# Ledger of designs, part 271: peptides against a protein of PDB entry 5Z08

Target 1, 168 residues: chain A of PDB entry 5Z08
Amino acid sequence: RQKDEWAKKTSSLMKQLDWFIGEHLGAMLAAEELGGPVVGELMEIDPDDLSAGFNAHGKLKKATSQPDLDRRQRRIDDIWGPQDEQGQAHKRKRGADEALAASAEMRDLIEQLMNKLVEAGGDNSATYVEIPRESAAARFLVRSKVAMFHPNDARRLRLVDFGRDLDD
Target 2, 222 residues: chain B of PDB entry 5Z08
Amino acid sequence: GLPRLIDAIEEASKIPAKRRQTPIKPTIEKLTTHLYTHGASPDSLLRLADLLTLRNHLDQASLAAITRNLYPSSTVSDEVVLRFIGALGHGQLKPTLALQALFLRWLVMVYHLLENPGVLGQVYGVLFDLLDTAAIRPQLCHLLALVTRRKHVRPFRIQAILTLSRQTGGDPNLTGLLRVFKNYYPEIIVGDATKGRASAFKHPDPQWRQHLDEIQQRRSEA

## One batch from the design tools (peptide; made by RFdiffusion4, then SolubleMPNN)

Design b2_p25_6_s2 (from b2_p25_6, 12 letters changed)
Fold by OpenDDE base, seed 5:
Structure b2_p25_6_s2 (fold): chain B 168 residues (1-168), chain C 222 residues (1-222), chain A 25 residues (1-25)
Amino acid sequence: as target 1 above (168 residues)
Amino acid sequence: as target 2 above (222 residues)
Amino acid sequence: SWAEKLKTLEEIYKRLRYAAGLPLE
């Protein structure tokens, strides 16, 4: 009974996290990977404001009736996109692909970090995940104080021990 | 005018979005358009700073849009600066870190319009102690690079930057700030941390700067 | 424990949202 309630709550929270990563964070991470502003240094790009696009002057474009997926993609493209229709379409696709890739990377990193923490059984040396690159996702996890790099190896990332911070 | 738009937003900010009789978005758009065209007076800046920094029912997109268009038409008072500084850090009543990063970016971009740049020097410790907050670190380092004077370059702060630089794998912004410190004390041994990429602390938004200059020029002609 | 996992996820979610500029609920 109690385990089932915890499992349900965990599942619900994971869905919320997945939504947040996919629907909000992924686009910002993709922008960072593409040489845009660093996540968290950027304003909350309201997904709705991302959907409307920014003009060259940083103003929100009017929300067009196109589906939400196309809207997010258009904003990354509107922020960075070439002015020509073909360039805009290619850039829209690239931005979507990058947002999806960044979302997947972030999700995978979080999962690996959590799994390693559980597997380590209290051994801090065993809690590190090896990262293939210093991605926007990895950097954001560190900036958010969710993860930390190994002091001597920037390829090793571990989850911050929240238990110590929660009991203090 | 701008004051009436602020009045409407202030009243709407007291009410949860679901309970508002009128959508606030059109009023926010009018506000941001006005700010972009005319800028904000010192009095309007203070009111807007309160809206941006105090907990209210405004959505983050609206707060962000206001911050992006927060062009001073004149100078920026100490009181306005202190509102933004007071909004920094962690806490349930604090703005989001993303919004805080925007505030810091804004302070960088308007630094030359501060009535008293020394006010930032007075709160230097508060700013410096937030360097561990990675989400705001880039803008914070840039602001600190502008604000830092010899009196702020203390041994404990040098050590704190060095330690944090090691912990972050050599954050370019920290390396940039450490270079600023080294300008005041060349004897600072920065070790391998200085061999890394350092931020040049370039203006965050040249277009925003140009538009600000246009708004400021209109004031000088009036 | 499941409770610990949930708390960890809650904290991750909170910190990510905060760093991304979202209000702390």
Scores: peptide ipSAE 0.495, ipTM 0.431, DockQ to the pose 0.333
Fold by OpenDDE base, seed 3:
Structure b2_p25_6_s2 (fold): chain B 168 residues (1-168), chain C 222 residues (1-222), chain A 25 residues (1-25)
Amino acid sequence: as target 1 above (168 residues)
Amino acid sequence: as target 2 above (222 residues)
Amino acid sequence: SWAEKLKTLEEIYKRLRYAAGLPLE
């Protein structure tokens, strides 16, 4: 009885999470991968700052160059400017494909992180997932304080111990 | 049962309070108790949505009490959603702005139970055009934060939020909505007027959420 | 435990939503 209630709650929450990832977060992550915003950061990220990439902690590398007003305007024009119907269709398709890819990556990462936590049986050294690349999804998990990188290896990601963070 | 309670309230809603033979309050209390305990089926939700959104002789306290106890036992249909959306705005035939704020809050709290979440995306323009209405703006921004997709983020809407933010002295809810927009388009220059505190759009009522979860769980066991 | 799994998922969902600037459901 109580186990069945927990299973139902878990299933319901998983559906909500999957919907959130697929219908909302995936598009934002895809925008980040395409040189868009850092998801959730209200940083006035100059588009030029995006070209500098992210550090191992998921922070934007500051571009040392002066904010080129012309580059910012060009990027705005590239996003909002009149594109031909074919260019708009191609851009929409590419954006949809990237959103699907980002959603799948985020979902897979969460699943792997959860599975490793269960498999490790309390051994923190065994909780790391190997990631093929530092993605927008991986960086967002770290910024969200859901996951953390291994201190010596940015290809290893583990779930944050929420029990400790709630007591601090 | 719930249908009979709704029937009695529907009939009473056609008659001015001063001309009713029997007080409606006891029937409203029975209805709200039933809703709190069991929730409302899709069919009952539609009937209740009509009672809440259509002009009738029910008092504001009764309408608010029904809205506060409007727990779906299952899903929320597009038709129910559209009744509440159609009730928004200014006009003599519209519900009070206080009641509209409760409807928007309800939509936020049941968003995960919509049969088709896309229905709100279809009426995005209607919702967005109401942002100037201060009385409903907090709940409206919260709902828009849930509903907003890349297709909705347009230059004219960005400019509209920026303009309204300046006019309102930097309403945190507008700043929060602009943050959601920036998640789709980073190049959105959040001007100085929006550097202020952004709303995090927390769940409006954690107790209501917990109770909804309990009602929804009972259905999954049946 | 199922309870721990649920709590973990709840916290993940909460943190992701918060970081995305969305309502904490």
Scores: peptide ipSAE 0.495, ipTM 0.492, DockQ to the pose 0.295
Fold by OpenDDE base, seed 4:
Structure b2_p25_6_s2 (fold): chain B 168 residues (1-168), chain C 222 residues (1-222), chain A 25 residues (1-25)
Amino acid sequence: as target 1 above (168 residues)
Amino acid sequence: as target 2 above (222 residues)
Amino acid sequence: SWAEKLKTLEEIYKRLRYAAGLPLE
């Protein structure tokens, strides 16, 4: 019974995460990949504020009102969106393709990061995922303090050990 | 290997073209071919940055060719970045504005490979003060669009962009940069001069990007 | 454990949302 509830909650949260990545984050990551604004930088909150904002319990300290994602996406679209009608369709398609690619990459990275954490059984050396490139997705994970690069190899990414950060 | 090619070019760079015993062009072509195929290591990047940014006797075509093939095989160090930033602006000892534009374009294209992207934020003022230089403004605005954080969006810089936008008749790149600023401060009044077309700051060279990704991927598999 | 996985996922989700400019729920 409890396992089933945990499974359901996990599944529900995964769906929410997938939706968030696909519908909101992907386009922003695509904009970054296209040489647009870096994801999160439009936020008043410095990545350092992100780290400082999470207390030991994973609760963000009441950071200043983050701009709504939709508002941010609109701004990105306004800045980086195609202006010319004919160029718009190709750029929209390219932007959509890049958004899908970024979303897929982000989902895959999160999945790999989580899987490696489970597989490592507490061995931090085994928790690293090899990334093919430093993508907007990978960088965003790092800026989000979700992941960290290997100190000597930027192609190795691991999930931040939230458990240790919670117990400290 | 690449180091030997760089050595040969470094030595040739000390000598005026008219006094060279051997044409350097074949060596430049070998270098650019090597760079295209394998990219440049951090150490090689630094050496190449010196060749590109320091005044020497290399011709502009050779310097441009090297810059166009300057694929990092790894990360880009702060030192490399600072060499290129230090090469910007006016002066007899500075590279040509055309070459500076290529450097800025390069920095845009390798921005994701910087060991410390924050280094550009530290030199933000230097970059920003060059916005009046029309020849480099497009690439400079693009780079600034990547680099700009809330801390950089200051009233004096907002006003400077607005003023320069008016003076330039609404340069789309300045309008694009001002839109980036407006993302941090929505209350920024984009005057009538900025109602025009804004640059979307798309990747300057998709083929270069793809090739860079291939070079970068090969190193992850090794 | 499933509980640990869920907590990890929750934290990922929170951090990503926050970094994307969404309010923490």
Scores: peptide ipSAE 0.499, ipTM 0.407, DockQ to the pose 0.250
Fold by OpenDDE base, seed 2:
Structure b2_p25_6_s2 (fold): chain B 168 residues (1-168), chain C 222 residues (1-222), chain A 25 residues (1-25)
Amino acid sequence: as target 1 above (168 residues)
Amino acid sequence: as target 2 above (222 residues)
Amino acid sequence: SWAEKLKTLEEIYKRLRYAAGLPLE
C-alpha cells in the first residue's frame, strides 16, 4: 500500500516535470543556446519567438519595448510580413526543433544524474555524469542548484545531495 | 496576538534597558514563540523589519532571536526586502555586521517567498559593492548567487571578483560566485586564483526550511 | 527508496521552476 502510493506520486510528479520541461523550459533553453536571454530573465518564450532570432546583445530582434504590442505586432508580421510562407514555416520549424532538442537534453541529463546517484551507493566520486558540452541545460541545472560541476572538470556534473542538506 | 506583542516591543525599544519599568525579555520570548508557531503576516513582517534595522535600545541577543524566528506566514513584500538591504554596510546607524549576516541569511532562506524577486536585482549594485566586507561575504555571495542574471554580469564586476579573489587568497565564496557568472557567460576565464574549492551555496538551515514549509502549508489549508 | 526518489524529484522540480521564474507551488 505505502509503496504503491509512493510509486503513484513519483509517476505523477515525473509527468508534471516532463510537461514543464517540454512545454515551458525547452523553448527558454533553446533561446539561450541560440544566443538569446538566459533562462530566468524571461518567464515564457514561445517557440515561434525563436524564429525571430536574436541580436548581438542576446535580445530578440523584433522585441520592441512593449511586450503586448510586440506579441501582436509579431503575430501581424508573421501573418502579413513579406517573408515567404516557406521561409516563415522553416524558421518556425527550426525553433520547434531546437526547443525539442533542448527538452530532450534536459530530460536526459536529469535521468543520468539520478541514475548515477543510485549507482554510486553513497560514493560521491562515482556520482558524476560526463557531459559532452557545457549546454544551456547543464548550465541551468547548476544555476537552479540542482547540479554541481566537478571543481576541476567542467565536463563532470553531479546531482546536489538534497538529503545531506537535511542532516547538516 | 502578534500585533500587541510588537506594540509592546516597539514602546520598549524607545527606552534604554536601565530605564525600563519592566523587563522586555519575557515579551521577546512570547514574540519568538508566536513567530515560531504561526509565522508573521506581511504587516507584522514590515513592523519587525523596522525593529531589526532601525537603531533602537533593543539588545543584540533579542534582535538575533527575532531574526532567527522571522518565518513569513505568507509572502515577503518589496518594502520588507528594502528595509533589510538598507541596513547593510558600514556606519554608526547601521546594525552590527553579525546582525547583517543574519539578515542576508534570512533573505536567502525566504527568497522563494518574495512577491517580486526582481527587487533584489534592482539593488544588485549595492549588494555587490559590499563583497569586500569579510564578515558578511559568505551570506552575501550566497544571496548574489540566487539574484545574479545575465544583465548583472558585467566586465567590471568580473574583474572586481577576480581582483578580490586574489586579494583574499581565493575565498571559496568568491570562487562560487564567479562560477555562477560563468554559467551566464561560459567564456569567462576563471584564472588560477579560482582553481580552488568553490562554495556550493547549500541551504543555510534545513530545519528552518522544513519549519517554514509547515507554516506555509497551514495557511493554504485555512 | 521510493520515498527518497520522490523527495529528490520534488526538490529538482521546485528548483527548476523557481530558477525559471515561476512561483513555487
Scores: peptide ipSAE 0.523, ipTM 0.461, DockQ to the pose 0.364; fails the geometry check

Design b2_p25_6_s3 (from b2_p25_6, 12 letters changed)
Fold by OpenDDE base, seed 2:
Structure b2_p25_6_s3 (fold): chain B 168 residues (1-168), chain C 222 residues (1-222), chain A 25 residues (1-25)
Amino acid sequence: as target 1 above (168 residues)
Amino acid sequence: as target 2 above (222 residues)
Amino acid sequence: TLAEKTKTLEEIYQRLRYAAGQPLE
């Protein structure tokens, strides 16, 4: 019974996480990789700010304060939204392909981080995953306080130990 | 520099406004301008937390102005967090409820910069018991939504929120907190009495967040 | 344990959603 409840809850959480990564986070990570706004830092890109494009430093030009959720959906829609029809179809396809790639990278990275934590058997030195590049996905995991880089090697990433926060 | 501005304000805070030789307002304006431009170091944050939370002769407008510009340049220590939590609730020596609401809003906005987020989990009961205080409830529900873990979701707390939600006519912030609880216990029926739209707990000040991120980024480059 | 895995997944999910600026549901 208790094992079955935990199994059901794990399955439900995995489905929710997969949905969140695939349907929401992947597009924002792809936008960051393409020189768009950093995920979570620009909660408030006004859709109108996105239409203004990114400056050479990936910062939006300052436009005004509308609410975050509608801004974020509009932000994704404006980064990936229809410009001129043929250029739009190519931009949309490229945007969809980049969002799928970013989603796959994030899923794989989370899976590797969790697997390494299990395999390490309590040895913190063995919990590091080697990453091929500092991707938007890797940076976002660190900003989210989900993962941390090795202090001397930015190619090594580990899951944050939540154990202290769970037992305290 | 910032330490000298804090020294001047600390000395002025010991003296009633009518007995000060010089107006403090120009020094407060210099402090808030400095904080807006550079943020506060961990040491400066602790000193400012004491100025904001301890009873002194500073006016409410000055205290509110400091709180609105309290950008951390780095991390936020457990000691700083505990100063703000200790200042919450009713009491003659405690800050005004309006200032307490600003402290809770600040804690929400800097939550990702805490050295140990678990410190808020340890004081969860203290925070939860303040939900009846209407003046701080919106910001308190938002902070509790961030802090809540499975260990905090207990039957007595579920029942307490449900009771308070009925008594308040379905406060959207309480409904939002119940939704967070429901993630840990799906069997929680947010009953028909919560006819209200749940609060989404959006970031309280996105302009403040953007400015904080700019201050934090300068630290990583130094 | 399965319980630890579930707790870890929950924490990951909540932190990612928060950092992304999703409302805490």
Scores: peptide ipSAE 0.489, ipTM 0.503, DockQ to the pose 0.290
Fold by OpenDDE base, seed 3:
Structure b2_p25_6_s3 (fold): chain B 168 residues (1-168), chain C 222 residues (1-222), chain A 25 residues (1-25)
Amino acid sequence: as target 1 above (168 residues)
Amino acid sequence: as target 2 above (222 residues)
Amino acid sequence: TLAEKTKTLEEIYQRLRYAAGQPLE
């Protein structure tokens, strides 16, 4: 039945998405969180632009404060500094843990965003998910045009309505 | 300002180059510099889209230079999109295929700024029917890869692209588009039709993307 | 609907892959 085909397709897409998040995207998001390159930007973004964060519209803020430079330099040094074998092992473990955390956060955010869209019943005001922090995952969802921030609150994220594109 | 530059170019576009009292090139350079620095507003984009797509007396180098610097400062309206789509294909009144390829490349690069991405889905058939045009096929396949939804992936289009892929000796861009189709219909066999590597449809200009993002950020601060 | 959910997931997946610089496979 058409319903069974849709169910199989949904399951297949969920598995593909989960695999993509876990095997590819998580490591890239972790690298971004750690001050590495921005996911999907082929050009080395200045780590300075990443730490500026995003405004309520998901746009990069201007790097205003010097203190964030020092935190970035420490992160860069923690990631790229010459470390002994123990430091390298700890770094690899930390990188793996961060990749798992970023993958889990991305999965959870997508799930919450989809659930809120269903629960809202067409009320756009009820479609927002509250995010505890502005993460690489949240930023990437916005850059990907999958999600958008609330215009007045960067802690509120909603799924982009794809519906109009589907019915026409 | 930008409107005055567009006015001057619009007036010059009505007159053959040999009959112009003043060279237009300095005004085109001022326009492209302004566009690079500030981008184009929605109103300016529409006017520039008309200059780029309608038959006039502007030279191809000037049209290409404007297109390469056509950074939106805001969103891209359906009307602007439809001007560029309407300029595609063969005909004496159509822009050159080289310029059409630049328009398609531009649409790919600004896809995330469209007010209504669905507008491209509405004209999907028009875009798909142009796949036989080799000169625009690379950019057209990339745009179609972004636009394609399940509703567009029909058996006749699957067969059409498979046939065209065989006829072209396995164009990598057609193979890339077939992979997008395969996401909707897993039973599509891509390999037998094309011994070739599929296109990855990477962003066509990372530097242009970065500069666009900078222009778009300034708008969000204003 | 299940169809809407599937279409939404597909759109999410495509946009994420594209933004990550992955081939639209």
Scores: peptide ipSAE 0.490, ipTM 0.506, DockQ to the pose 0.281
Fold by OpenDDE base, seed 1:
Structure b2_p25_6_s3 (fold): chain B 168 residues (1-168), chain C 222 residues (1-222), chain A 25 residues (1-25)
Amino acid sequence: as target 1 above (168 residues)
Amino acid sequence: as target 2 above (222 residues)
Amino acid sequence: TLAEKTKTLEEIYQRLRYAAGQPLE
């Protein structure tokens, strides 16, 4: 019973995470890689941004009227947005391809980080994943306090021990 | 009078119990009886706050007895409040966590007598960052429930309390504080992770409240 | 443990959402 509940919860969380990465985060990471705004840099989530209200399912009702979300959306739309119709289709396609690539990289990094944590069996030295580049995905994981770079090697990334932060 | 009793306790507090010529307990009993009968003036409250919060040689039972009888006869100054806030947290120079919980309980019970309730809002971050300390969390959540305004309900604090609530298995005091946050942001999902009954933050001591009201009424007649 | 894995995933998800400017659930 409890094991089945945990398994269902894990499966639900994975689906939610996959959706979040694919439908939301991937495009923002791709925008960062293309020289757009840093993911979360505008994240002084103004308390007023919270005041826009969440729907009954915890989704922000996009209050249409917040000009800074509109500016970020406009910058995304200016980076990704239509100049001329043919150039638009190519930019949209390139943008979609970059968003898919960023989504795949983020998924892979999270999977590797979790697998290394399990394999290490409590040895902190064995928890590091080697990253081929300092991607927007890797930087975002660090900014999110999900991962940490090795103090002496920026090519090594590990999951933050949430258990220590949980017990402290 | 009360000042002379405080003088005697201040002098005794400088000396280890084993080196005192006279037992301090009879003087503490006289002090607590006086406080129960008449309350403490603002000046006496400040001196008593220093005795309670500064490291000295008074025993924990005496400090707890003074705190339980610390009835203000009038208002509570910002300076008195800041002495108690400065005494919170971990450290060898700080009061015990048990005594800190009594200080937080006292601040809850005298909140309506603060000269400037806004002073607690200025130190809101200091109070909020102590929520991880399980021993003081119940009283701290109650105090924060009184102090919290819209300006304090920030995204990072919402996340911090949600995270800590998950970590603690849904502490009812954290759930209670999150409900206070929800009054300012209705969109906050106090999800099933907060399966716990939220604390209602009821007055911690109705008898103490009644006795405080009697002491405060005498001030209005003088 | 499965419970630890679930907690870890939940924490990752929440931190990523927060750092992306999504509403805290």
Scores: peptide ipSAE 0.479, ipTM 0.456, DockQ to the pose 0.250; fails the geometry check
Fold by OpenDDE base, seed 5:
Structure b2_p25_6_s3 (fold): chain B 168 residues (1-168), chain C 222 residues (1-222), chain A 25 residues (1-25)
Amino acid sequence: as target 1 above (168 residues)
Amino acid sequence: as target 2 above (222 residues)
Amino acid sequence: TLAEKTKTLEEIYQRLRYAAGQPLE
């Protein structure tokens, strides 16, 4: 009975989380990856700064080189450039594809983080997931206080131990 | 004339309906008929704006009827605009949200008759901070779409609209406003969560527009 | 445990929603 209730609750939460990631969060993460606004940060991001993108801590990268600004601005202009009807359809499709990709990355990253926590058996050193890049998904997990980077390696991410922080 | 009708309504507005010696409805009907036929002068518009925005004993149906017939015969002053803007938001002394929506719709429909369209740009923050109010959001987004300039498109406002768009499940009016912002900053990404058809902010009432144009033309011929 | 997994998922979901500007239900 209790196991079945927990199993039902887990299944319900997974469905809610999957829906939230797919229908809301994925598009926002895709926007952040493309140089859009940071998810959940009221960043005073100058629109010119939106094009600069974000660093390992989820902070706006200062626009260092014009080419990266131009490439992101071009990507944004390619996503957002003059709305010929055909251009709008392609832009919507690209935005959809990037939202799907960001949703998939977020789902996979959460799954990996949870699996590593289970596998580690209490060894904090074994709880780290290696991330191939600093994605919008990874940054958002850190900003959300769901995950944390390794102090010495921004390519290593672990789930926050929610059990300890609730009893302190 | 129109001033005498306004005088009678102003005096009646000070008295609760149950204590009035005469029904006000016939005077409201005469006022709305006059407004429909001739429009309102700038002075009459100011007096009517006070009747519409200040707390008085007029019924909501009468206030709505006046607002629906509030055709300017000439221009709309900054003072008239500021009366309507000052009436927006939540509070015991504020007009109902339904009446506020009619005021915002009116401001959209008379935007081209403002003596100084820049006055709305000065109160842009006040208007923007009301976007969370669902009952007025459609008309508010339309007004903001007309008023928005590069100076208003700030990062915090971009993020606020994006956040509110997410919270509302992609309100088409917010998506429409984001498209206006995007015209100034092409780098704004309206994500797929805005799969919602953005509002095109079409004129709210083509018949009202046509009738306004007829009233305005009669002034230019006189 | 399944209970711990459920609590962890709940916390993840709440924190993600909060950080995304969704109301806490």
Scores: peptide ipSAE 0.489, ipTM 0.410, DockQ to the pose 0.246

